# Ledger of designs, part 260: peptides against a protein of PDB entry 7UQJ

Target 1, 160 residues: chain A of PDB entry 7UQJ
Amino acid sequence: PELYQNFNITPPRGVLFHGPPGTGKTLMARALAASCSSDERKITFFMRKGADILSKWVGEAERQLRLLFEEAKKHQPSIIFFDEIDGLAPVRSSKQEQIHASIVSTLLALMDGMDNRGQVIVIGATNRPDAVDPALRRPGRFDREFYFPLPDVKARFKIL

## One batch from the design tools (peptide; made by RFdiffusion4, then SolubleMPNN)

Design b2_p24_8_s2 (from b2_p24_8, 12 letters changed)
Fold by OpenDDE base, seed 2:
Structure b2_p24_8_s2 (fold): chain B 160 residues (1-160), chain C 160 residues (1-160), chain D 160 residues (1-160), chain A 24 residues (1-24)
Amino acid sequence: as target 1 above (160 residues)
Amino acid sequence: as target 1 above (160 residues)
Amino acid sequence: as target 1 above (160 residues)
Amino acid sequence: KEYYPPLEYSNYDELKKKAEERLA
């Protein structure tokens, strides 16, 4: 998208924002989206929670992901932000593992099948980058990772 | 806490951060916490999700809130951050409404019973300030409200 | 401005955001500005690069700073964001040191002369807080400092 | 002037409402 054109960066197909809870991953994703919209080019921001994809879209999660990516493609330039993307990988129960594998495979397929991702950014945010399926972290998917450190205690004291 | 001592501000007993999801409420709360921790005085930051208080602490939520406030008092100066504090007010089911009323009443009592709140700040974050029980928004509780707007179009137009 | 009024905080005359490049100092400043603009009260955000003040405004830098502060005062509540404020302090060459001293002295005077800074925030961002003239870091100027820690080098390289 | 135009959030309320309507 314009973000990456503006930054002369080849748009990662996906960006993984990882770091402790409340480090501003979602804010940063929104701010990036905001910073990359121009008056001529407004970026559409799609937000989904990983846990909501599993819990609210039970049986339709794949379809909803497809629709999300189609909608994002239709509203290019766009950002798809998956908050708590580790929530797409629930703790392995055999039934949940199949559902997870299917959802992750669908997400992978949607990420891989977007050849012209120049206008759709996928941002995943997680507090547990190691809980994110390594397949999502491969080149052409969430191939870029950003650590959102806890702003250290010492640093914050001076703004207030 | 040192925050309010440093600012010569009477510490609000509670601060409500409200605004759309991903406007950085949690980040701001963390930034506030860290902004008030000196090398000599570290602020302890306690984070809880409102939904977790209801879902994970079913039957112990009141005890866990009491323990949280005791621990915050023990680790003064401290910030208690309730993320999704509207999640303490689940959708009205009669049984959940009683549990909600009990948890909210306990939170109110813990907030009211802290006379020496000079060293414990309570920050509530919500995406739905109107879903927060008005009793929590009274003077001496969450008596200060901060709107975290979506960086609106209009605000960005002035930021750029 | 509204940020500090909203926070019931006496606005620091200046806030120094410091930390390694690409730690989101500019983003945070923008997010703060956006978070403090309401529908009723829009914050005007003025951005300048320290290096641009020296390079683009050679001979007019002082006048441009005055105009900037006047414009910020006229458009209250406002944020003046100096990105790369260490770029106002170029490495000591004798000619640049005089120009720097004059620009810094002008900035100091503009910062000191704003008694009613309740509506104008000055945010300086630097990657080199030690390269910022200590005079700028005195009480009533950039009296508050925020460290933006390195997100791990690998992570920043992927944001920027 | 580096112009960073607005995120058109597609009406989060409308998308949420459409999502809620699709969940209904």
Scores: peptide ipSAE 0.000, ipTM 0.286, DockQ to the pose 0.031; fails the geometry check

Design b2_p24_8_s3 (from b2_p24_8, 10 letters changed)
Fold by OpenDDE base, seed 4:
Structure b2_p24_8_s3 (fold): chain B 160 residues (1-160), chain C 160 residues (1-160), chain D 160 residues (1-160), chain A 24 residues (1-24)
Amino acid sequence: as target 1 above (160 residues)
Amino acid sequence: as target 1 above (160 residues)
Amino acid sequence: as target 1 above (160 residues)
Amino acid sequence: KEYYPPLEYPNFDELKAEAEARLA
């Protein structure tokens, strides 16, 4: 709060958690929701898997995204967590461009339409940040990225 | 590892990590692999997703499991991590019984065939422990279960 | 625990769980305690917060540490979990050096005084491993470090 | 052989502060 106020920085609306699978991206989003929740101020946590939105709701994915954002707004303060967001908003590849383009466009519009006054945070998690449409990784959307590297299995325990 | 040695507990051959999605099961398996590795003794970490073994290798899943266990033995000390193991070894339901039964039987045999002296640990992760064949959850297999609950999110989780 | 036995690794006396806040350090410690407990062999889990030991017992922190280790030994097999151990054993900074030095020295002595045959494991958790006195991170103390990359996992182990 | 590099995780305090700032 204070840093953003002091620097007149508009807090980013979305956070991208990226890093290898099993690096705790999903769990971090949950921990953030937990830690930001108080007895007085319960945060509502919405979790969706990007691929599940695409696969379960073929032709209704845009509607499901809208409903998700509406529900998050109704239950604010809220966190919307998209696990495997690269499955929802892949980089436009030729063969499935139209369907993915509509979903991406809807997500972009929903993120852009989040009033800065809304107590809704969007967290995207991906193992492949480069597989996420660059349009999502712009200011006002997923404009903060947190890298979740792998535990150094090579943490050389120099037992000195 | 260390707790069981200190406690004179025979280490299980297999550990089941179960709990809601995004509770760090995969992360924990990686962290365990990392921490058990030293400069002198690197642990080889093998990760497979249950559904991926089933889907990528239709009719060769049994062979891929055998190869995985052989490779783990060759690179011991090793951890085999099965993410979403309920996708590999579902409870026998009538419609896909034959294929799943063969894969489950192979995994059972591979776990049973692990010499107690082998430096190979199997970790299974699932969000649905009850969807894992009970035969895998018996002594000498996944005989230790670790429940990974959600962080105490005083947050209202609306799982829609 | 099990990995070290399978790997013929001498179990450390102390394990440092380090990583960002909300990385499951506390939860993992509880999870490990629960999983190492059987119906036949219940592990006693002692949890202390480093800052709480320092703040609640100004001038008695050393005594409280001694009592904690004595109690853990009486109730072995035991796990002593220090959450935020950087609050208990900060890197020596000039202004509070004497008090912190005594507490650190006491903790060092207590960890050194644990017989290798004692069924007491010490787990320290910190978000700032570099803020923990390096003397604690030496062989025979917190000589294993587990990096808990983000985030927290609450395990209710129902060992049925 | 999958090589797993070191985990540098985001500072949770920064994440929390950022989350709190966005939830404010």
Scores: peptide ipSAE 0.040, ipTM 0.437, DockQ to the pose 0.046; fails the geometry check
Fold by OpenDDE base, seed 3:
Structure b2_p24_8_s3 (fold): chain B 160 residues (1-160), chain C 160 residues (1-160), chain D 160 residues (1-160), chain A 24 residues (1-24)
Amino acid sequence: as target 1 above (160 residues)
Amino acid sequence: as target 1 above (160 residues)
Amino acid sequence: as target 1 above (160 residues)
Amino acid sequence: KEYYPPLEYPNFDELKAEAEARLA
């Protein structure tokens, strides 16, 4: 808060974690939630898999997204973590994917509808940032991106 | 090697990483591979998902496991990392799961067949250690287990 | 430092790494320093052994701690790593340990005196968290604790 | 035994700043 407040920077609403599988995206999101929690202020961490929202809630995915955002707002400060967000919001390439298009549209609307004063952060994790609908990667949505590289020799110490 | 040699302890062949999703099991395995590599000595890191071995190689999963272990031996020192190993080696509960039983049996045989002198380590990661066939958790197989807890307040700084 | 400034978390002034000998506590601390360093931003890593501060600086340990913290502040962002911190800050059990009590009191004061704006992280490593003065484990000091279990895997990889 | 993988992300500081700013 203070740094962004001092710089008059509106904190972004969404953060995209991208990088190869097993680079610690989900761990980082959990670590953020943990690290932002204190004895005085607990951060509520909501985790969903993109594929689960599609597969378990065929026809109710939009409603489940709305409920998730409402619950996160109710329990603020909150982090909503979407693991495998490319599964939830694939690029609108095929004419036939109306269901996916509806879910993406709902997520867009929910992210756009977040009050800038709301203590809710949305984190999306993907192995394929290019498979995420570009509309989600715009300002006011997932407008910050963090790359999680493979741990190489140089990254050893960054991971360990 | 040296520590285990000094203690006359046969280094375990397999290590089970277990804990909730997004606790950094895969990251740790990659970090280990990275950390053990030097400019003089590269560790070869093989990663497979348990579910992928079943789904992509229906009828050839056993062969693919054999090839993986052969390749790891050829490129030793090596780490074989099985992500979601519970998907590869579920507990033998139902009589109908002969295919799963064959794959598990192959993995058991491959782990049993690893020369103690081979610089090949097998790491299995699971969210459900109880869903892993107990035969895999015996001495000479995944005989070391490491729990990856949820990052709580205490876990913040190991993650950071 | 920025990490803690960033999450509206009062950066924990200190992190306690605890676990059996050889679990990679020191390695982790070094790794953290390396990982937090970029080409644009070097993290300065200070390492001291708790026993060395007591043994080498009999009568000047307090001064050496002050100088260490001053140097870390001067070279921020910085990590101060105390290996074997139980040797520096033993539990105040015996009446005769006035010297130890003074050193602990100095460390407490230095940790309490760290500006939240200071990009200095203190990491203490111990094999015996219960041997560390509970006053050091309170909020604003080593208020985050990390368990390093037996490094069978990590040792195995370092050993390989 | 509990293992916490070390996470050093070069951007963790930035990420944390952003998270704090959003959670404020």
Scores: peptide ipSAE 0.060, ipTM 0.424, DockQ to the pose 0.059; fails the geometry check
Fold by OpenDDE base, seed 5:
Structure b2_p24_8_s3 (fold): chain B 160 residues (1-160), chain C 160 residues (1-160), chain D 160 residues (1-160), chain A 24 residues (1-24)
Amino acid sequence: as target 1 above (160 residues)
Amino acid sequence: as target 1 above (160 residues)
Amino acid sequence: as target 1 above (160 residues)
Amino acid sequence: KEYYPPLEYPNFDELKAEAEARLA
């Protein structure tokens, strides 16, 4: 609330982290969950991989997404982190269209159904923002995008 | 060399990064490659995923590993980073044993065949160190291990 | 030439630049072309987008590729830069297979037909190296892969 | 050896502020 109250900005429901593999997207999401947690207020961090949702939850992916969002709401404040979200919601390529379309549609509906007052953030990480369905990148969904550069030589000296 | 010279540490042939998903293993490997690179000495960074080597290079994985090590030697100083190395060299589970055993045997031979004077570092990253073939974790191979913990509350204060 | 001359390295026929959008793959390709150009030796830089070749050159893509390579040879030393090369040569997905297969086959033949002595470098840029046909990533084609970090703003100033 | 890469991400403070604001 506070930063968004000060700027009269609606807090994003979803944040897209995009950047090369191994730029710390997942680490950042974990660090955010950790840094926003206090002894008084623990943030529940839910992590899923897009490819795992497709491969492990074939035929139940939609239900598992619903359960994930329900659990996140139950344990709010919470972060749902989708690693490799482009694997879950690839831009519709023809043959796998129906399965992907259903999962994407479910994720869209879940993000749209999030109460703006809910203390749930959805973070999607991808190496390929252009491979994420554009419908997920619209306002009220993953409407904020953060670019994760590769560590330059100079960024390293601060990491050491 | 230089980082290892300053610490009087013999450069490892292989370094295993292990820890939960999204603890920055890949980021650190990239962040080692680019810090060890100067204008005077560029490090060539080779990245492969263990699962990709198995899935994409079925029947040629051994040859591709050989080519990778040859190329790394040709472009030394170099880093070979295997992300998800447990996917390449899983602890022998029964049914896929022969294919995995051959790839593991090839990787072992390649790591053993590295001249200690070669400016090639092999970094393996895994979420499951116990799923990596113990033969890879022996001296002269991945003989150094770095644990990447989840950012806990205490690690937060150092990141801040 | 110069970088390859200094290192006694056979110039690759093809270099794959891979990394997220905005990593400066295109910028680096342009900077390489500019840096390798002197008043005495201008490098001709040809840029094409993979998606543009498919969309704009439908039915003529093969011919346009041939013409591009002929023109590059005529204006050597030259760089052919394919931005979004995964759009041109996607890993064979079934339905678009015939059209893509023909374009890929043409590009393969053109890269194979390049005399190693020709002062023509082909640079392919992709956000999705795994979506590039593996046949293009073989020795004598895009046999060198460079991962593009996101240049932090400061790394840009050193590349300039 | 345990190693935690410090996340000096240029946008970490902004991202943290946004996350805190959304989670608050």
Scores: peptide ipSAE 0.038, ipTM 0.405, DockQ to the pose 0.025; fails the geometry check

Design b2_p24_8_s3 (from b2_p24_8, 10 letters changed)
Fold by OpenDDE base, seed 1:
Formats: sequence, structure tokens, C-alpha cells
Structure b2_p24_8_s3 (fold): chain B 160 residues (1-160), chain C 160 residues (1-160), chain D 160 residues (1-160), chain A 24 residues (1-24)
Amino acid sequence: as target 1 above (160 residues)
Amino acid sequence: as target 1 above (160 residues)
Amino acid sequence: as target 1 above (160 residues)
Amino acid sequence: KEYYPPLEYPNFDELKAEAEARLA
């Protein structure tokens, strides 16, 4: 609680990792969880794939998202990592709109309802940031974006 | 004592990266391609997903594999990276045996037919090494295996 | 879409691996050497400890560095791995300055004198990147830095 | 043998600082 008071940094509710596949988005999220963990303070890392939430929980996806956020809050400090989040919250396309709209609305509400005092970080990963519903990319949601470039030749390889 | 380790490394025809999802298998393969490339010696990096080869190329998967290896040989030095290779060459299960057996046989033949003089490295990535056909894991194929552990909590990942 | 990425990689003259002890920096360097070696193209891996160069070669450290780089050039493609490079090239401290300054100057000159056409990679490993002389961390020297976070598990890094 | 890929991510120090701050 106290370290937030000295740094007027409202922690972003969500962070969007975007970039080509195999650029280490998931590894970064795991690495963050690991790096911020100590012997006294273990960070709980929750990972979900966007496609799995849609496919496994047809009709219960909203409930599963709520449970995930509750569990993350219960096990704070925690990181919720949504891999392939563009699969969970695609830009509104006519053919699949209703089910996706409900899931998006639930995710929006959950991110908006994250009390700033909660030690819960939400990380979304996508290969297509423009395929993520723009409502998720607004302030107070996935309002920080980190681009993961292809490891080019110029890349300072940081081998973990 | 000058430990000149001349690594008499018979180039593995194939290397299997295995470990949990999001441990950076794909990123490592890309990073290797990037690290081994120079201004004078560009490494061509080919990436394929096992699932995509099966789903997009029903009946043409063998031809696509042959073309991939020919193209890799044409653009040597090259890396062929098979992401989710367990999806391309699953252990023989009764219900899907025929199509997969053909693809496996083709991949085996291509890896066996890689002239040791070819500057082509094949990297397979899987979350389930035991789900990869054992024939692919034999000497002269994916005969080197690299485990990518979960970045554990004590791993203070300082990704710069 | 066939993403032929021809990586135009200007080989870094030097790569700095940094991170806590036991993060596999040395193992990574060995693995890179192993990976880049083929039957036709063996990479010669030279390993030196910074402390050993200082302690064993009092007054000859410069000559030993020159010989090391000459030998690496003779056996190219090669990797020179300096383990504990912060021990070889510490930030200027008053009591040890003269001897270290000479060794640093020699190492700088050797790295600067590496013709970009030379297939020699220099890898430095340190637990304390800030203890490495900043002159070594400039462009054309150890201009790429790789952070190795603590893997919790005794990870035998195999880089291909 | 365990392997960790070379990971270069832009703004990791910022991301880590934010993560640490949020997880504090």
C-alpha cells in the first residue's frame, strides 16, 4: 500500500503484450511473475488462453472469468495472463457478436471493478492488437501496450 | 590449462525444444536464427505450426513438407522451426493413424535425407515430448532435446 | 505466408551476459557454441575466467589476451567466453587501477580490432554488469547485453 | 538441459517497475 503513495503512478489495470508469434510474450509474463516473487511474497500466476475460455465454457465463460478474477484477488499478489486475448475479445464481427459481446462486457466490468488496491495485474497477449476490442484498450483496462518485436539481429538478446 | 574444447559436434539433424507453454521455445529458435546470422551469412528462418500443416494441407501435407525442406536447402544456412510438433507428428493413435503416419513418414525421410553437408537445422517445439512420435526422437532426427523449464519464482527475470 | 526472414545480422563484437549467479550464463554460452557447430563448421569455444587471467598472468595478461584473440581468429568460427568478466575489467578502483587499466585497454583494442569479417564472437558473463568497465559496454564492444534471471531450477541451458 | 531464450523486450524495466509497484 505505502509504496504507491510515494509514486503517483496509478498502476495500469491491464498490460497488453503484442507482437509476432514466438516473440516471448508469455515468457515475459511468466518472467514478471517470477521476478516479482520473493520467498516472503509469492506471486500467483494465472494463465488462460482466449480460445479455451470460448470453447470449453460456452455459456459459462462469464462465470469463469469472474471466478478467475476472484481467485486472482484471493491469491494476490497475482498476475492474470490471457494468452491470445484477441480470441477472447475479438473486434465485434457480425457473425459471432452476441456471445463475444457478453464475454467482452464481463471482462470490461472485471477490469473496471479491479480495486486499485488489489495486487492483481492483468496481462493480455496478442499477435494482433488491432483484433482486440478497442474497449479493452482504453484507460483503466489494457491501457499500457508493450510491443514485442521479432528478435532482429540488432536485438540485444537478453537470455534469461 | 587451456581447455580448447573443440566441440566435435555432429550437427544434430533435429533439435527438440520441450517444456511448458510460454517458456520461450519459439523465441529461442528465433534468437538462435538471429544470433547465428551475420551480414555475410544470413540464416533463413522457416516457421511452421504443426496444427496448420495438418489443417490447411489435408492431403498435401507431405508435399508441403518436401517443399519446406527444399526451400530451406535452397536458402541455407537455414532453420526450420516446427512449433507444436506434437500436433504434426503425434504418437500413433488408432483413430487418426493413416494421415498422421504418412506425414510422420515423410518428415522422417526428409530428416534422414538431409545431407549432413546441408546447413539446415530443424527445431521442433512441443509442450509434450512424449506425444511426439518416438521415431522422430531417434538418432539422426530430433536426437537432441532441450528442456525449457517454467521460469520459477526464484528466477528474478530482469528482462531489460 | 512464408516469412522468409533473412536476418542481416551484423555480428556483435561482444555480448554481455549478466544476471545472478547460477542463471546459466556459462551454460548458455557453451550451448551457443555447441549449436553453431556443425560437422563441417566446428565452432571453437574458448573459455577464460576473469580472475584467472589476472591471477595467473600477472604482467602477461595483455599478452595472454592477444594470444587468445589470435588463436580464436585462427580457429574461427570461434567464441571467446569470459566468465566473471567483471573480475577482468572492473570499474576503475584506486588500488588496482594501473594493472587493470592496461588489461582493459588491451581488451578494448582487441575487440575494436576484430574485423567484422572475423567469425569470432566474444561473450562476457557477469553477475554485476555495473561492475564492468563502461568502456567495454560501448558500441562495437559488448554492445549487446543479455540478462539472465535466476532460474529456480538447476536449468542446464542448452542453446542449440 | 534447460534452456531459456534470449529475451529482449523493450521497456521491461518500466514493465517490471510497474509490476513491482502494483504487486507491492
Scores: peptide ipSAE 0.037, ipTM 0.434, DockQ to the pose 0.083; fails the geometry check

Design b2_p24_8_s4 (from b2_p24_8, 13 letters changed)
Fold by OpenDDE base, seed 3:
Structure b2_p24_8_s4 (fold): chain B 160 residues (1-160), chain C 160 residues (1-160), chain D 160 residues (1-160), chain A 24 residues (1-24)
Amino acid sequence: as target 1 above (160 residues)
Amino acid sequence: as target 1 above (160 residues)
Amino acid sequence: as target 1 above (160 residues)
Amino acid sequence: VEYYPPLEYSNFDKLKEEAEKRLA
């Protein structure tokens, strides 16, 4: 806490994990949750797939997002992990614009409404960072990005 | 090679990676592919999502599976990785029986038709091994299972 | 660094991979090293067999361990992988006690001497975790354990 | 029968540091 205050570093509200499919994005998120958990301080890990929120929660996606963030806040310290977040918040220019725009706007508002003191981390995972609405990738939202490369064969030569 | 011949151990036809979502099943499959790849011997890695084969290849799923196995055989040594294989081959008792049954039957036939000498590995990943047709989990198919637990907080306290 | 101190979580110096022979312990260690390597940060992977250190390095095993840890520190970030570590650090009760005790003591000292800031991970693989000296399995050493179940014999033959 | 891949990504320490600072 104090060190971030001293450096005027606003703790990131969201982290974007991006990279090819099966590079360990979800595992890393679970890994973070478990590593930051102790016997004294258990982190609650919430996982949702972006496409599932769009497809399964048609008309209730906004409410489900609100409930998710409220539940995460209630059970803090918490990690909210959105797998395939590009499926939840595609770039606005696709002709299915209005429903997607409302869901994106809800997610933006929920991320913007997180108190800087809140013990809630939001992690979005995508295989296509450029397919995520740029508004989600702005400061105070998914403003930190981690690339998950394919296990490089060349990195292997140094390991073998 | 010779040692396996001497022990009459039939090379596996398939491996089932099962465990909760985001436990590194896909990462492990990629890491295996990378690990068995050398400069002299590159492994070709084919990845498909089970749900994508059902949803995107409606009516052609069988043909797409055949093509995938042929391409894998052509580019051997190869790994075919089915992510979310429970989405491809759900247990036959669900009311969508006939279409699923044909796809499952095709996958069974393709796995059964793999020559024991083929350098093709099939890895299926699922979050629900019991949702996979038991016929796929029989000897000569996905007859080996690896459990990917959640990163246990305790096992994690020791590694992270 | 600081956060590990704040949570009183000592970063693990060592990880014990245990499970039946051929469960992918070595493969996982290599895969981890590959996955943690990027274009910007290549991990150096050092592999030694415990039995080889005892049998091939008779009288120099301690020196070879020191050199290995020095080289790993020099080439950090690094992974030191001990395959068959139960062969290097058997439980003290076997009549070859004095030579084994010195090698174990050297490994303990090297693991204890790793700065918490060092980017060196030690992975020990064993088929018999109970055959490893309990002193190696204590906090600050191989204080993290991962179980590698039998890949059903049919999974392994396709991967190798 | 528990497979634990310890993924220590080079960024993991940084992620953990950031996560723990935010969780603190």
Scores: peptide ipSAE 0.035, ipTM 0.430, DockQ to the pose 0.087; fails the geometry check
Fold by OpenDDE base, seed 1:
Parts: C-alpha cells; structure tokens; sequence
Structure b2_p24_8_s4 (fold): chain B 160 residues (1-160), chain C 160 residues (1-160), chain D 160 residues (1-160), chain A 24 residues (1-24)
C-alpha cells in the first residue's frame, strides 16, 4: 500500500520491465527498491535469475519460488526482481513442458495469493515479453508493463 | 579522442564496467553511446556478449573479433560493448585453454592496434572483474575501471 | 573524490540528465545515488525541484541553495539532484530576470566553490537542455550531459 | 542459508489448481 500510496498507483502485484538488453531494467528495479527505502522503512530487494531457478533447482523450483515469496513477505516492504523472467516462465510450447507448467502455475498462485495489502512488489525483467507466458501478463500478476527502449543513439550527451 | 577531449581525459582504449548484475553497466554503456552521438555525429554502438562469441563461433571467434573491430573502425566514432566480457576472456587457468588464450591474444592485439586517433571505445561489462584476464586490464587496454555498485538497499536516501 | 577515484575520472561538479519526460532521469539519479552508497558509505541524496526553489523561496532562493550545498557538504558523500533544473536556471533572456540571474550566479558560485575533494555530486535533470543557462554547462559545473531518449513511441506503457 | 519457514499460503493449492486449470 504505502509504496504505491507514494506513487498514487494501485499496487500491481507485478510489473514487467521489457526491452532490449542493457536498457537498465535491472538498474531501474534496484533504483526503485533503493528509492522506496528510507531510514525508517527499508525495502528488502530479492533478485533471482529465471534460468537459475530452473537450472539449479530442477524439481525444487516450486519450493524455491514459495520460499522466495515467503521471505519477501516476511521482509516487507520488499521487491522480488526476476531477471530474465522469460527463462522462468516461457510460453508453453509442447505438452511435454509439465515442469514449466507447474513452475508457472506456482508463480501464478504466489502472485494471486499475495494479499493486496502486502508490500511485496514483483518485478520481472525480460528482453522478450512475448516469450513470457500470457497468463503471467494478466491483471493481478504482471499487469503493468514498462518498455525500456534502447537509448536512441542520437542521445547527444554533450559531455562537454 | 574527441569523446575524451570533452572529458579532458586521455582516452582509454578500453573501459571496464564492473559490478553486480543489474547495476546498469549495459545501460550506462548505451547511454554513453547515445550521449556521444549527435544528429551530426552518430556513434555506432556494437554490442556482443562474450559467451556468444565463444559459443556461436568456436574456431571463428578470433575472426569475429577482428571483423567486429574492423566494423567499429569503419563506423567511427563507435563503441564496442562486450557484455559479460569475463565470458570472452576468462583468466587463463590451465594450459588446455589454447582457444581462450588465442582469443585473449587476439583481443589484446586488436586493442593494442587501435591507433590513438581512432574514435573506437571498447567497453567491457562484467560482474566478475577478477575473472577477466589481467592482461586485458593493463594500460592501453581496459585501463579504466568503473565500479557499478549495487544500489545498496541501505542507501538511506535521506530525501530531505 | 572516492566516487570518482572509482571512476578514475575528474569528478564533474555537475551532471546534466536531459531528455523527454518519463525517460527515467530522476530514477537514474536515484539509482546512481543508491548504487554509490554501501553499508560502509551511505550517500545522502538531496532532491529539489527547480521551480520549487523559485516559487517557495522568492527572495530566499539563494540562501536555500547555500543551505542545500552546505547540508550536502556536511553529509558527504552526497548527491544534489535538481529535478527540472531549467526551472532553476533558465537561459538569461532579458534584464528583468535579475532574480534568476542572481540565483544562477549563486548556483555557479556554489558549484565553483566545491573543492575538488568534495564528495558532492550535482545532478540536474531537464527536458530542455537548451533552456538551461550555458554558464551552468561549462567545465567545472554541469560539464557532463546525459541524454535520456524517448522510449520509442511504441513503448505504450499499457499501464493497464 | 537461513531457511525461512514456509509461509503457509492459505489456499495455495487451490490457487495452484486454478492456475493449472487456466494454463491447461
């Protein structure tokens, strides 16, 4: 609530930062975390890389996601930043990706189960928003999207 | 030259951006590229991921580096940004990494062969500066290092 | 000093972030502030809006600027962020803007009076760099400029 | 690794099942 009272925005359960590599998605997420933390109110910033959750925790990825959201809830106000979220929740290709389906279902449940009063923000960063399961991009999940364009090469920083 | 004449700094042939993931190294590199390009003077920004040069071009990596530097020289003023440069030029561990040694040697030669009048800046980004071959971190190569710290969550923005 | 020792760059007394509204200038300034603060070394971030200094402090704006710089110096390392700096330091047009001329002169003197060993960075953000007094854009002041390009118009922030 | 005790998501299994049904 208060994080978003400061922004006068209904707290999205999730924000998707998308755009080409090196557009500062991760920096922005960290900056938001830092900007919203005061001496009185420290924001806890959790960072996970989507592919790491899958590769390091084959079969335990669901549990790791649960633990992450639990830790984030315990340390409210908090930001969960998923870097390369397309690696965590790829668009369902074939029926054989039951593992991915279960992870996506877990992430959906975790995002849906966050009480609207929770001071947990989920930020996903991707270079490929179309590679993220559309179910994650629905209202109550990553329902806000921020495009990080390439800094136009025409940006004259006259560094005098 | 001119980019650094504006900074009153001897142009490093290379700049190493190091710091934790998501500290905006790539954004800063793109912003610097953008900044230094005007409507009159476009800077060409080349981005390569270190691991991609190794993985996609096994045996051709040296040629790809040469082509990249030639293209950058052709499109001066230019920035060559190596994302995850530690993946391109890992610290030489064992004698068996002849391929890595040759790639590093090629990159060294390309950086050393840049005439000081060349308007080519090489930016390497890494999360692990100690994983970059020390030969690349010597004067005339990546001789300037920029640490991108994590936005400390404890960054007491005393927004007074 | 140390902020810029880490950068091996002569510390600019000021950095100008320019670019269209909503390009993340303020966020980047906050991110930089956050990034440069560690557990060991907290950076104090001061934010002022250019128009607020003029509107709230008619006749006291110079004193408020002095106090701001003194406070920033007291809380080193620090960042002073002027949002909408074009509102603080408009291009000197006619003789009638004596108040603006005095404020600009005060800001110039404060930036010039920062000992090179001071760990105070001044960041100005504007959407109109050409509306900023050229005297502020000279070496030893806002001598570094960063252009934040428009997010490509297709960045429909569907802030749904 | 500080093991934080699992916050029992009340209705997690139901939410997961609903998510699975939405994804199926």
Amino acid sequence: as target 1 above (160 residues)
Amino acid sequence: as target 1 above (160 residues)
Amino acid sequence: as target 1 above (160 residues)
Amino acid sequence: VEYYPPLEYSNFDKLKEEAEKRLA
Scores: peptide ipSAE 0.041, ipTM 0.254, DockQ to the pose 0.028
Fold by OpenDDE base, seed 2:
Structure b2_p24_8_s4 (fold): chain B 160 residues (1-160), chain C 160 residues (1-160), chain D 160 residues (1-160), chain A 24 residues (1-24)
Amino acid sequence: as target 1 above (160 residues)
Amino acid sequence: as target 1 above (160 residues)
Amino acid sequence: as target 1 above (160 residues)
Amino acid sequence: VEYYPPLEYSNFDKLKEEAEKRLA
């Protein structure tokens, strides 16, 4: 409850953090996890990199995603943070596209299959929102997007 | 002047931002670059990744570092931000160690060769401060270190 | 030490976070507090709303501010976060202006009276930096300002 | 190896197949 209230998120919706590199997407996700965790209610934070899902877990990536979502559900309230989710972009080879499609389809199925009562938040971070599969950006998935603008040059002036 | 006063940094000293991934090192560097600029005095922000220095510029990396420092000097007051400076860690191959040593030596020479009157700040960010060459961490180089801790569980308790 | 280093703040300097509503000023303040707290060094986070200082503590607001600063000093390293500090803006009634002026003067005195060795950071957040008394924005007070730009219109709509 | 039981989404395979069809 509190987690979703604090995020103004209807579970199990995903949130896409997008914006230029170094805009604090990962920091914000951690901060949100922090701010929603209380003495009485610790939030478990799971982090994966999109590129690691593809590269480290070749052939096991789907299983690892399934395990991640189960672990997140088991440790709810929880946040799953996919950093560099644009790293789950199809690499130009047909074989990599198939692997990608299978991973993305698995992620879609995991997001769609989460009971709306589950206290799991999925946050994706990308520098290239247009490189994220449109299927991931549909309602019930990463249906909320937060742009992390670069601190504009002028905002830059008064902080030090 | 103001830039260095605001940072409490003696130019051209480097600052090492270290801490776990997603602690906002890059964001803070941008925010710092941010805050020291003024309408009258824009700070130019240069960013390079440690891994990009090694991988994209094989054989030209030293020249690119020299050009970067010259450009930073030309556009002073300026910040050079090396993200993932631990990516300038020796990769286990002797050839890569030699290339690494040459790049690091070039960076050392560039940092040591900067006139103390130069309005160039160098910020390095790493997730692994112990993977940064100790030579870079000496006085006159990255002689200031800022730890970016993860929001620890206990911090969550007092922040709510 | 680490807290102020991480914020690049010389204590007891105040930081003004400004920008449109929902830009994450409060979140960033919490995130920064979280990121600066370790197992060994817990940061105590104090939060007050500008409007609450005026409304909940009519006639006691100055005393409550004094108590807040004393408590923050006692529990240092600490952050005092004034959310909606523009709510400490004079409401156009002469009586409210007097109360406001007294509260602002008390806040000024508390900020000016903090020993530079005190590990207390004051963060003010406002949506209207121009509604913040210029006296609060002087050196040694909220002398640093961070602009939180609106995420582009489309991002805001998906955030809320 | 803590065998986390697979997410028994009763319809996981169907959801995956539908997702694959949407990606194709």
Scores: peptide ipSAE 0.035, ipTM 0.231, DockQ to the pose 0.025

